# Peptides against a protein of PDB entry 8HF1, part 71

Target 1, 320 residues: chain A of PDB entry 8HF1
Amino acid sequence: NVMLYATKPTEVMVSFPHQEQVLTVTRLISAEIEKFYVSLDLMNIGVQPIRRSKSLQCLRDPSKKSFVKQLFNDFLYQMKEYGIYAASIAIISLIVEFDIKRRQAETLSVKLMHRTALTLCEKIRHLLVQKLQDMTYDDDDDNVNTEEVIMNFSTPKVQRFLMSLKVSFADKDPKDICCLVFVERRYTCKCIYGLLLNYIQSTPELRNVLTPQFMVGRNNISPDFESVLERKWQKSAIQQFRDGNANLMICSSVLEEGIDVQACNHVFILDPVKTFNMYVQSKGRARTTEAKFVLFTADKEREKTIQQIYQYRKAHNDIA

## One batch from the design tools (peptide; made by RFdiffusion4, then SolubleMPNN)

Design b2_p14_7_s3 (from b2_p14_7, 4 letters changed)
Fold by OpenDDE base, seed 5:
Structure b2_p14_7_s3 (fold): chain B 320 residues (1-320), chain A 14 residues (1-14)
Amino acid sequence: as target 1 above (320 residues)
Amino acid sequence: LPEIPELELPPLPK
């Protein structure tokens, strides 16, 4: 019996202060979204045709007001959790989504609803970019993508994450790096990917070291609304990471869906570990002898996080 | 409680 000593990765913690960035711009954006919800509730979009399948899928028709509110609520969450810089990237995804839905709208009322949402997104984008430009004297949009601007307009969580990448990977051989970054939400993958592209380009020590990619799980809400393009992108992203053309992969719940990714030497858990399955599956990807499993926690939640990880370690050792 | 080592990082920007 060769006891395969499953080389247990070294678990490491990164603590960050819980600072709510109480900026005037974030309050203004939140108030504009709430005002939009009042207007949205007054819009007559007509009776949506009941598509024949009474399945749970009919409840989440993306043409409904509830889906528009969900996208803005997810944006507000990202602005709170990751900061203004991340929000400036996240809003672009809403602009693209509402423009597609506006063009695909079968009725004038639904077309107008998506147009009004799009107009609000463009206003929010302008407010965010203007706030990023307050630190730059030059009017060029590229000047907002500096390491300093990214750091100053990110939450302490994101600041500590970026510092952890710089300390872990500065001036290393790209071939020696196989990194996973786990986030809770699908939309966060693309947002953090865009942030990392700009950060890596603005950080000389990482520019030729890290090549990021992102993958999102299957859209559990409606497989029919996953664009053929999103499915092609996901397959391409996984293949690039397998081939070593990307060495950092941002994932949401991908391991729970049974997507097989190679053994990694670094696993970062950016958001709280909510399930034992997520803990085991994510930790089980850190399979090299020197593999690191890095957990992010707010200082106020540090003790609770340590207790939870201890319980998961114990439960994992009782099964193994 | 099992100690989880902290990653040594520079101070946050003020």
Scores: peptide ipSAE 0.346, ipTM 0.876, DockQ to the pose 0.749
Fold by OpenDDE base, seed 1:
Structure b2_p14_7_s3 (fold): chain B 320 residues (1-320), chain A 14 residues (1-14)
Amino acid sequence: as target 1 above (320 residues)
Amino acid sequence: LPEIPELELPPLPK
């Protein structure tokens, strides 16, 4: 029912140059993952017992190899779309997941598979951190979390997003800010959250202004796989955002279930708007009189994006 | 702060 709100936010498009990040480190990481896939395909992990309680996805991947490949493919996507700095945060999520899966492994073969994946993640982490340190004279891990390092190792899209936040919110009262950031994928929420924490902490004009939180959309396919911890975290994050203890919320587009959040004055769409519903739902959160709805587009895709937004606006007006 | 090239999306062509 978000369609019933005649919200007329100012729609803004921020363009960014399409740069293929041709970094040697990204090529090396991709090649290491490809070698790992060859090794993974040769691994005999045995027949996994189909436990009756496992979601349809566990029925689709009885070998658990597809899940391992999915996580690495998602990581490769994050590295490409958000940059090396974001990838250095994203890899930690894989390390945590593979360590959990390693500990939960019912067979030695599955335990070994997850251990091998974990070893690769640690190698990737080292390669990423080493590359971030190339700009720092000091070997301390904390020195890679500077505004300069974050900006230089982020994609043009992320650079423009961070600049947009700085311009929009520098030295403002935190109470006057109610910001949503929409991303496509669940794993991107955590990655961009970690990036924003470090960026805000490194940016004096934002340190006491922005308090980020993240919310992952409920995976409608398996409510049982949301750990009690994740559900508690989501409830806490939403409550903090409602109470004004957080003023920036990162959300995945998988929020088909309308985020029951207050009217926002800023809505950023970091990833491409793929559906009419996503456009209407996200725009429908920008409800204040001076609300901004900000889209990010590559310069090459600008015209196509504009035409798509016009089609969505037309379709919205035909229903209103 | 460098001006971010923000483009206000034009109204729907009538």
Scores: peptide ipSAE 0.189, ipTM 0.765, DockQ to the pose 0.121
Fold by OpenDDE base, seed 4:
Structure b2_p14_7_s3 (fold): chain B 320 residues (1-320), chain A 14 residues (1-14)
Amino acid sequence: as target 1 above (320 residues)
Amino acid sequence: LPEIPELELPPLPK
């Protein structure tokens, strides 16, 4: 039980400026998604046979349209919270998902719906890549993965996070690093993983220091719908982190499901701490001597965040 | 290395 361990990591808050200006490209992408939602609402996909999978508790919205909207809403969230560079990686996950759904479509109408969503994702990808290339004189897709491009097209939060990684881990021995990065959403794990791979590869001080991995929680979807590949990959990712073959793990609410990870010396909370349980569970992983627990907050929300952390500390001391 | 303004969160007031 993580709550029973009186872990006293050094709690650090990193502030970042509020991003006021929405780029023209993000407005264009949002408008294209809104236009697509209008078209999607007009599509007649017919009555889909509810495959009565034995788990009545599939919180899957039975509407195939709502799942499409959920993926685009998650993409819009990632673009807003992490920036255009992160969005260029996030859109690939949507492309893969919609191509799978298009191939698995039992009806022509559902196949067409997923094809239309896929076509929109390719348009969005092109708009994002074109904007990343505005800093490069060469039309080479590989040239958009530089430290400069990643930093320039990331939100102030992500910029401060990447800087914090560089300051914390530059030229260190990889065996002395055990880092967790907590994010709110499952899809963010893959997006931040892809961003970190490119950032580490572009940053000489980190190339042979940080080996990232990611873990997504078990889908509340029946274990029958988790691909055998996803379950194998999750087990492999945890094992690599336990064996020290990966020293940075990106995770969401995985700790609530009883996945045991070793004591870490660094814990980063990239997204706002929304619950007392999240605070205690994540902080409870920073168990080594001189462990750091790092929070990120907008300057505008700094005072509110500090007061919330004090309330959680008080509540934790009253239960311990 | 760029200076990152880190604030150590003070202990709870007693």
Scores: peptide ipSAE 0.251, ipTM 0.792, DockQ to the pose 0.120
Fold by OpenDDE base, seed 3:
Structure b2_p14_7_s3 (fold): chain B 320 residues (1-320), chain A 14 residues (1-14)
Amino acid sequence: as target 1 above (320 residues)
Amino acid sequence: LPEIPELELPPLPK
């Protein structure tokens, strides 16, 4: 009986400087969103037909205004946590969502609400792109997707993550790579995916080495609200990763929901590990020989993060 | 490339 010693992954912590970079453009964007919230609260969108409950027909559906505020709050989070470059990608997702909602609007008042949100998103996009262009002498839109621009307009966390990818995977054989990247939020998966596509294309040592894909968590809302397109995309993304057509997968809490993925040699945790379950499930994917489990922490939170990981390791050993 | 300060997390104290 060869007891296959389950090779425990090497756990690595990467520290990054805590920079509260308060750029003038980020303050301006935040102020424009707050002005829009005041305007949105004053909008009369009327009574919305709630399809589900026959009895509560008269409730103003705060859900349509709440959804608009949720998307902008998620955008503000992406801009703060990942930087201006990531925000320039995240705003495109809001533009697409508000255009769909504008077209699907059953009333003129709801159509106008989504149109006003869309106009704000286009203004925000222009402010972000203009700020990215301030470092480029050439007015060509394609010049904002360079390694230098991506690095300069990313947070220290994202800078260290991109550097860790370059050091880990430069000039490697694509077949020898099976990488997971965990993020906290669903919208971060799409944003970091777009950032990685541009970074890999701008970095010669990673061209034809890394092929990224992403998976978005099921909405905590009923599986009935997940679009048929999103379910098809998730199934295709998993299959591409299983077949080796993609070798880097960006995930939120999706892997907690029983999605079977292969054993990986690299697992990156881009956001703070907030739960014991997230620690065990993400670490449990790093199962190959010499697998690495990489955590990112701000320098100020380093000691607290180390203590939390030791508590999770102890709790995991007491159950195993 | 600037050296990324990587810290290998030590084993749990026995």
Scores: peptide ipSAE 0.201, ipTM 0.761, DockQ to the pose 0.119

Design b2_p14_8_s1 (from b2_p14_8, 5 letters changed)
Fold by OpenDDE base, seed 1:
Structure b2_p14_8_s1 (fold): chain B 320 residues (1-320), chain A 14 residues (1-14)
Amino acid sequence: as target 1 above (320 residues)
Amino acid sequence: MEKLEYVAPELIPD
């Protein structure tokens, strides 16, 4: 039993103030997405051919409209949970996905639907970038990727996360770092990866210290939709992390099927731990003697988070 | 958003 010999990591919690984003731009973006949903519901895209994949029965949006809505809902979630800076990165992933789907469209109506979604994404991107530029006093520096802009347009959770990374890893040897960052959603991995690349590049103490990668779980729903490119990229990212060429890996919680990664000295849980399995599996990656397991919680949820961890500890001890 | 100050991680006691 590998569980018996694992040194228990030091479990720590970082609290953050619960601040609702009171930005006019976020309200405008939400309203534009809702208007788009109304227009999308009115679109006649015809009957989609039922491709015979058995596993897709429940997720067959026969109209492909629910998938479009899912991507925008995931974007809205990322904008809310991580901030408008993270949203400016997240929207690029939607642009890429809708452009691929537009090119792969079998019908003119489906092509038009994805084109309309893409046009909305470009509008959203412009609104986000414009808002990020409002902090750059120098009209000549189009660089929205400064530490200051990233921090100011990130949620309190993301700010505390970035500060925790900076304090934990500033001026350390890259070889001594093996860090996992767990997030709830697949698309958040790419978003936080892009944010971390820009943050590390803007932070001198981290530029040559942290090399991030990300891994999205296999869509348990459809491994067939993972492009050969995505699978190759995942294998490459895992290999770089194993070889020490990357020392920070961002993972979605959908990796309940054990990421075959080495023992880590830091595990950050950026999103709430929703399941006992997620707790055990993520904590079980922090296997070094000085390993830290870091939770992020809103101040208002601090006590609830502590009680949930005690319940998970108890349940883990009752099985061990 | 206001830039937060750094806060040290709190130990979750046993």
Scores: peptide ipSAE 0.472, ipTM 0.930, DockQ to the pose 0.799
Fold by OpenDDE base, seed 5:
Structure b2_p14_8_s1 (fold): chain B 320 residues (1-320), chain A 14 residues (1-14)
Amino acid sequence: as target 1 above (320 residues)
Amino acid sequence: MEKLEYVAPELIPD
């Protein structure tokens, strides 16, 4: 019996200070979204047909007011958790979604609702870009994608993450890197991907070293609303990561059962580990002899995070 | 936000 000593990855923690974004622009954006919700509640869009899935679960019709509110609430969460720079990328995804929904609208009332949401997103985009430009002398949109602007308009968590990437991978051979980055939310994968593209392009030591991709888990709520394009993109991204054409993959915490990715040497957990299954599945991807498992925690949550990891280690050793 | 300084990862003890 060769006891395959499953080489346990080195588990490390990166702490970051708790800092609230006390910016006037974030308050203005939140106030504009709240005004829009009042207006949205007054809109007569008619009775939306209840589409039932094959599983008898009431599919939330994506044309409903509740779906519009969900997208803006998810945007507000990203702005809070990742910063203004990440929010400037996240808003583009809302613009694309509302423009698609506006074009696909079967009724004038639903078309007008999505048009009003789109107009608000363009206003939010302008407010965010204008705030990023406050650090640049030139009105050129390309000047907002510098390492300095990205760092200054990112949360302490994102700053520590980017610094950890730079120190871990500066001037390394791309072939020696197999990195996973885990985030909690599906929409965060694309936001952090866009942020990393701009950060890598602005950081000479990471140019031609890191090639990021993102993987969005299947929308468990409605596979029927997942575009054929998104499914094709996901398959292509996984294949590029398997082939070594990408060496950093951003994943949501829903590692779909059956996505075999290769053994990685780095696993970053950007958001809190909320479940034992997430801990085991993410840690189980760090399978090389020198593999690192990196957690990010607020300083105030450091002790609680350590105790939670000890509980998960104990539970894992009792099952193994 | 203020730009943070780099801090090395801390080992989580066994």
Scores: peptide ipSAE 0.468, ipTM 0.929, DockQ to the pose 0.775
Fold by OpenDDE base, seed 4:
Structure b2_p14_8_s1 (fold): chain B 320 residues (1-320), chain A 14 residues (1-14)
Amino acid sequence: as target 1 above (320 residues)
Amino acid sequence: MEKLEYVAPELIPD
């Protein structure tokens, strides 16, 4: 029971400036996705053969159009919340997903829909990479993975997060680190994982110090759609974190279902704490004597975030 | 975006 742990972590806040600066490239990408939605709505996908796959999700999206829109909406969210650099990693996950769906398509109309989505993803990838290259004199794709490019094309939130990691873990012994990073969305885990790999590789003080992994909770809606590969990978990632072969784990909020993760000395909450359960569960993982619970907030939302934490502390003390 | 400076975490008071 996570609530029974006597050790209270030190709760700290990192503020970041709210930048409303919408880059021309992000506006262009958003406009291309909206044009694609209009085209997608006009596509006649026909009656999908109801394979008696027990997943209620196939019944909710008979046209498979809503799932395509969901992936692009998740991408747009990641681009807004984490920045262009994170978006360049996120788009690769969409390319992989739509290529799988294209190959698995039972009809020509569904195959064409996923092909059109792929063509858009490749256009978006090109626009993102071109924008990352604006800071580089060399056209080499590898040159976009520098600390400078990562920082300059990340949101203020992500910049403060990366700086907090660098200061917290520079030149430390890897065995003394047990870090959790909580994010709201499933797809964000993989995006932030890819960003952290590149950032750690570009930051000498973090090389061989931080070994990240990510964990995606079980999709409660369709355990049948979790590839055997994804389930094996999740089990392996958890085991690596338990064995100390990974010392930073990125999680979505779905630690509710009984993943026994070790006592951590650092817990970073990258996205807003939206629920009391998320607060108690994430804070309850910071169990060492010097454990830190780190929140990120926009300067405009600082006071509201503090008041929300006081409400959660009060509610926790009233139940404990 | 401009590269931000480091800001130390602020303690959330009791």
Scores: peptide ipSAE 0.471, ipTM 0.929, DockQ to the pose 0.790; fails the geometry check
Fold by OpenDDE base, seed 3:
Structure b2_p14_8_s1 (fold): chain B 320 residues (1-320), chain A 14 residues (1-14)
Amino acid sequence: as target 1 above (320 residues)
Amino acid sequence: MEKLEYVAPELIPD
């Protein structure tokens, strides 16, 4: 029973100011995506193939248009929740995905759809990079990966998270660190991973201390649609974390699937805890002596977050 | 955006 542990972690909260990102660049990007959706709705891509699963169930492939819209909606979420620096990393993942889908396109119409999406992603990338460069005197892409640029173009939540990592782990022995970072969405894992790689590389006190990995939840779509590459990568990332070759793991709902990871000394919850299961499973990984369970909350949601944690503690004690 | 200062984590009382 994962719920009965002798040691309870110290539960702490880090508040951050609620700032709505009202940048001209974010408005422009949102408007370009909306214009693209209008054009996408007018595209005739033909009838979608019906794939038969191994169980002879006719699974209709998800709409290729709906998948394109999902990726851009997830990108808009990353830009809003984590900032334009995180968005500059997230857009690269869309570029890679649309290029793969363009190459795998069975029809000219589907190929053209993914090409149009790719062209929009490149435009968005240029707008984001140009905005990051506005703080640098030099037009070199490497100059946008400084601690200062990362912090200034991240949301208050991400700034507080990065500062909490720096204070918690500066100049520590990497062997003494076992850290989990929980995020709500699958695509956030990869986005925050890319951000952390750049932040750790730009922060001398962390360069030889933190080695991040990420885990992506299985698609709620049939395991048959998960690429062999994604499954191999997920197994490798888990193994590196078990072997101590990685000491920080970024996770989404993956721990609900019963992935056996070691006892951790730090658990960071970057996004709001929405379910009792998420609370119990994430907290249940903080099992070492002096383990910390760290929540991030907007100042306006502070009291509501505390009350929700009390409800979850009560519910956990009633079933223990 | 303005760069925030560090804030220590607050203990959630028992």
Scores: peptide ipSAE 0.460, ipTM 0.926, DockQ to the pose 0.775

Design b2_p14_8_s2 (from b2_p14_8, 4 letters changed)
Fold by OpenDDE base, seed 5:
Order: sequence, then C-alpha cells, then structure tokens
Structure b2_p14_8_s2 (fold): chain B 320 residues (1-320), chain A 14 residues (1-14)
Amino acid sequence: as target 1 above (320 residues)
Amino acid sequence: MPRLEYVPPELIPD
C-alpha cells in the first residue's frame, strides 16, 4: 500500500484591518429599511395559508412579511461585510426577486407589499449608484465599474481578496488556474461573482486569465421554489468548471456532499471558517502539489484564527 | 474606504 501522502496544501493567512463603514449613505439606507419595516408590520396581508411541505415541515410561505425582512437583512449584511460596491450588485438580486413575487402574487395585498419593497430597492439602488459616481471626476464616464471605484467602495477584506487574486494570477495561463472561493452565505456567491466580473474586466492583467462562475447549494428552505432556471444554471456552472471553461468557482460553504469538483490549486476562504467540517471539506479541494489554502482574517481576530486552524489541523490528523 | 496596500500572505505555523 503506497500511502499516497496526499500533499497537504500550503496554508496561508491574509490579514486585513478592521474598518467600520462610516458612510452617510449606509445610515440613510438602514433608516429607510427600518422605516419600511414599520410600514410592513402595519400592512394587512390577510391570513397566509400554511403550506405544509411533503415532509410535514411548515414551508415558510415566501409571501410572508418575514421573508421580505430576511432579504433586506441579507442585503444589509452584504453591505456591511463586502462594501457599497458589493451592495450595488446585491440590490439587483432583491429587485429581481420582488418583481417576480409581485407578478406571482395571488392577492392585491401581497402584490402591494412586494411593490412597496421593490420601490424601496430602486431607491436604495439609486443612492448606491450616486455614491459610486461621486468618485468619478468625469461627468461623461457613467462607468462606476473601474478598478479604483471597486477598491475604494469595498471593505478591507474584499480589497485584500482582490489584491491577492491580482498578485496570484496576473498574466498567468488560464489552464494553470483552478481556483475555489468559499463564502458563508448562498446570496454572497452571486454578489461576489458580479463584483469579480467587473473587477476582472477593469483589470487588464486578469481579463483573459480569470473566468469566474458561481455555485449555490440546493435551497434547503424551499426546494419547491428553486426555479427550474436556477437548477439548470447551477448544473451548467459546474459543467463549465469541470470542462475548464471556467477556472474560478465561488461556492457557499455548504457544498452539498457529492459535488465532484476537480482538484484545485487555489482555495480562498473569504469568510471565517466556523466548523471543522467546513475546514476539512474546503481544504480537501486543494489537492495539487503546489496547492494554496488562503484564509482571510481581521487583524483583531488573527490569533484566534491561528489557534482555531491549529485545533482543526490536530483534529484532522487524529482522524487520518 | 482608504485603498489598502498589498501585504503578502503569512504562512500559518505548523
């Protein structure tokens, strides 16, 4: 039995300063969302039918006020964790979702609720885009998608991530790159994907080097509401990454067990590693001899992160 | 936000 010493990836850490976004626009957006929640609580949408799933679990009716609040809370989280630029992309996903739900609404009250949410999203989008334009000196260049705008309106974590990509992959052969980017939350995959598309297009050294895709795990909350289009898109994205037509894949940490993804040479963990299983599963994708496993940590959490990784390494070696 | 300078990744000790 040749013990194939599975070459352990090189584990590295990129630190970033903890910086709170003290922007007037973020406070204004938060206040508009809170004002909307007060109005939403006063809306009479009637008695919502409790749809039981086949598993007897009460499916959260996607028409409920709680689901509307969840989408805005998820947006506020993205704005905080990734920045104003990422928020300008994230808001588009809310606009699409509320427009679909507005069209599918069985009642006038539910239709009005989603219309009011959509109107707020359009206002938020306008506030974000105006703030991105404040840094463009030239009134003629409506293009808020420059490297400078992306960097200046991204959090320190996202800035360090983008710089790490640029340094790691500038002017490389696309065939030599197989990169995974792990994020904690499902909705972050699409947001970071949109950010990366714009960053790669604005960065000449990466434009012909990186081809990103994203993968979202199955919707555990409501498989029945997962659009046929989303399922087809996920299958296509995985296939493009297998075929080498994409060389960077953004994944949520809940990679379903059994997604056979090829051996990668780079694994980036953009969000904190919260579980041993996430550590083992993500690290276990970095299988090439020169594979890198890159963690991002706030400077204040650096020591705690190192200790946690040491504990995970020990636990992994005790099972292997 | 202020644009950060590049910092090389640090090796996590064994």
Scores: peptide ipSAE 0.492, ipTM 0.943, DockQ to the pose 0.801
Fold by OpenDDE base, seed 1:
Structure b2_p14_8_s2 (fold): chain B 320 residues (1-320), chain A 14 residues (1-14)
Amino acid sequence: as target 1 above (320 residues)
Amino acid sequence: MPRLEYVPPELIPD
């Protein structure tokens, strides 16, 4: 029970300017996805058998179409919240997922639907990579993974996060680092992981200092849909983090199941703290006064964020 | 996007 620890980490906030990405490429991508949704709604994929999964999945539209829309909506969210560079990583996850679903398709109509989605993802990937290459003189895809490209195509929030990591951990002993990064969404974990790998590799002061891993909260809704590979990977990632072979763990806020992660000296909350439980659970990982609990907020939301933290502190003290 | 300058974290007061 993480609530029993009266932990008083140093709670700090990093502000960032609220900038809407007004890029032509992001508008074009959004418009292509919207056109695809119109086409998708017109597709006859037949009656999907309602698999009576005993899980509360019965409430999520079991339509293969709604799942396709969910993935693209999650991509659009990541592009908006984290930037074009993060979107270039996020789209790869969609490509992989749609290729798997295309191969597993039981009907020609469903196979065609996933093929059309995949073709759109490849078009989006090309548009994103081309935009990243606008800053590089070399057409080599590896050249887009520079610190400069990552920073220039990341949102202010992500830029402040990366800078906070660099300043916090540059040239430190890897053994002295135990860092958690909390994000709201499952797909964001993979996206930020890929971004961090490239950023760390492009940043000499971090290359041998930070070893990232990610962990997706178990979908309590369907442990059966987690591939055996995903479960093995999660177990391996947790073990590496426990053994100190990884010192930065990216987690989804849906850590309802108390992942018995050791006390961490840094906890970064990359996305807004939406619930008291998320606040207590994430803060409860920073167990010492020397530990930092770092929030990221837009400048315009600074006061609201502070007031929310005061309410959560009060509520925590009333229970403790 | 323009590259931001580093800003140190601010303490959330008690």
Scores: peptide ipSAE 0.492, ipTM 0.943, DockQ to the pose 0.784; fails the geometry check
Fold by OpenDDE base, seed 4:
Structure b2_p14_8_s2 (fold): chain B 320 residues (1-320), chain A 14 residues (1-14)
Amino acid sequence: as target 1 above (320 residues)
Amino acid sequence: MPRLEYVPPELIPD
């Protein structure tokens, strides 16, 4: 039981200035997605065949339109919360997903819907890459993956996170590192993974020190819709982290129901702690004697964050 | 975004 045997980790907070990205490119991208939603609502995709999955709960497969809107809403969230650089990685995941859905389309109308979504994603990708290149003298796409570009096009939260990783792990022995990074959303795991790969590769002091992996929690809606590839990837990522072949794991808050992860010496909470369960479970992974539990907060939310942690500590002590 | 300086983590007091 995670509650009974955890050493109390050192709880620390990293503040960051609240800066709204007032970039013309982010406004243009948002406006293009809004125009696409109007067009999407006008599309006649017909009655979708209800695939009766054998489980009697016909969880109404969210309308194929609702799924498309969900992916773009998750992208807009990632662009806002993590920045333009993270958004340039996130958009590739949408391109891959919509191409799979386009190829799997049972009707011409659904195929056209996913094709239109892909065309928008390629336009967004071009706008993002062009903006990352504004700081580079060379038009080569590879030049956008520098430490400077990553930092300059990341939100204050992500900048403080990357700096905290660099200071915590520079020139350390990889075997002495067991780090968890918690994020709220499943799609953020892959986005932050791609960002960390590029940041580690551009940061000499972290090269050969940090080996990141990501895990996505099982989708509670339907284990049948998880691709065999996604399940294999999750199993492989967990095994690499257990074997010490990966020493940093990015995960969504869904570690509740059955992923036995080893005791970690660092736990980073990149997104706000919204629930007591998330607090107890994430903190309960920081079990070494020198374990650190690191929270990120906007300066304007600092006092509210501290009060929330005191409430969670009190509630934890009342149950223990 | 402007590049931030490093800020050390603050202890959350007991």
Scores: peptide ipSAE 0.495, ipTM 0.944, DockQ to the pose 0.786
Fold by OpenDDE base, seed 3:
Structure b2_p14_8_s2 (fold): chain B 320 residues (1-320), chain A 14 residues (1-14)
Amino acid sequence: as target 1 above (320 residues)
Amino acid sequence: MPRLEYVPPELIPD
């Protein structure tokens, strides 16, 4: 009986400087969103019918206002955690969502609320694009998608992530790459996907080497919240990754029990590992002989992160 | 230009 010793992946920590980039544009955008929240709280949109599905007992305030605030709060988080360049991509997703909600509005008051949110998103988009253009001499929108602009307007975490991808995958055979990137939030998957598409296209050494896809974990809360389009996208993205047509997958959750993903040679954890389950399940995807499991930590949190990883290793060895 | 010195990935000791 050859005990196939499951080769443990090499665990790697990448440190980044904790810089609170307090840009004037970030302060302006935050102030405009806070001003909008005050206005939103004063809006009378009428009584919304609470559709009680039996499974939705735990959904806090299903108000159309709460959803609008959630999207802007997720945007503010992405702008802080990933930078202005990532925010310029994230705001487009809000524009699309609020335009859909505006068209689907059952009342004039709800239509006006989503229209006001959309107008704010367009203003935010303009402020972000103008700031990205400050480094370009040419007024062409396409000039903001250079490697230099992406790097300069990304947080130190994202800069170190992109550098780690370039060092790991420059001029490699696409067939030898099976990479997972884990992020905490659903909306971050799409934002980082858009950032990676532009970065790969602007980086010659990664052109035709990396083909990214993204997958949002199934919200266990209700299959009714997953649009038919989102389910079709997830199925297509997984199939492309299985077929080798995509070699980098961005995920917001460990691909739940039952998503058979092939053994990966690289696993990147872009956001902090908050749970033992996240650690074990994400590390358990790095199954090839030379697999790497890469963590990102702020320099200030490095010691705490190391201690947490040792605790997770100990707990994993006590269960095995 | 902040030269983000590429801090090479540190192996987390076992």
Scores: peptide ipSAE 0.024, ipTM 0.557, DockQ to the pose 0.617

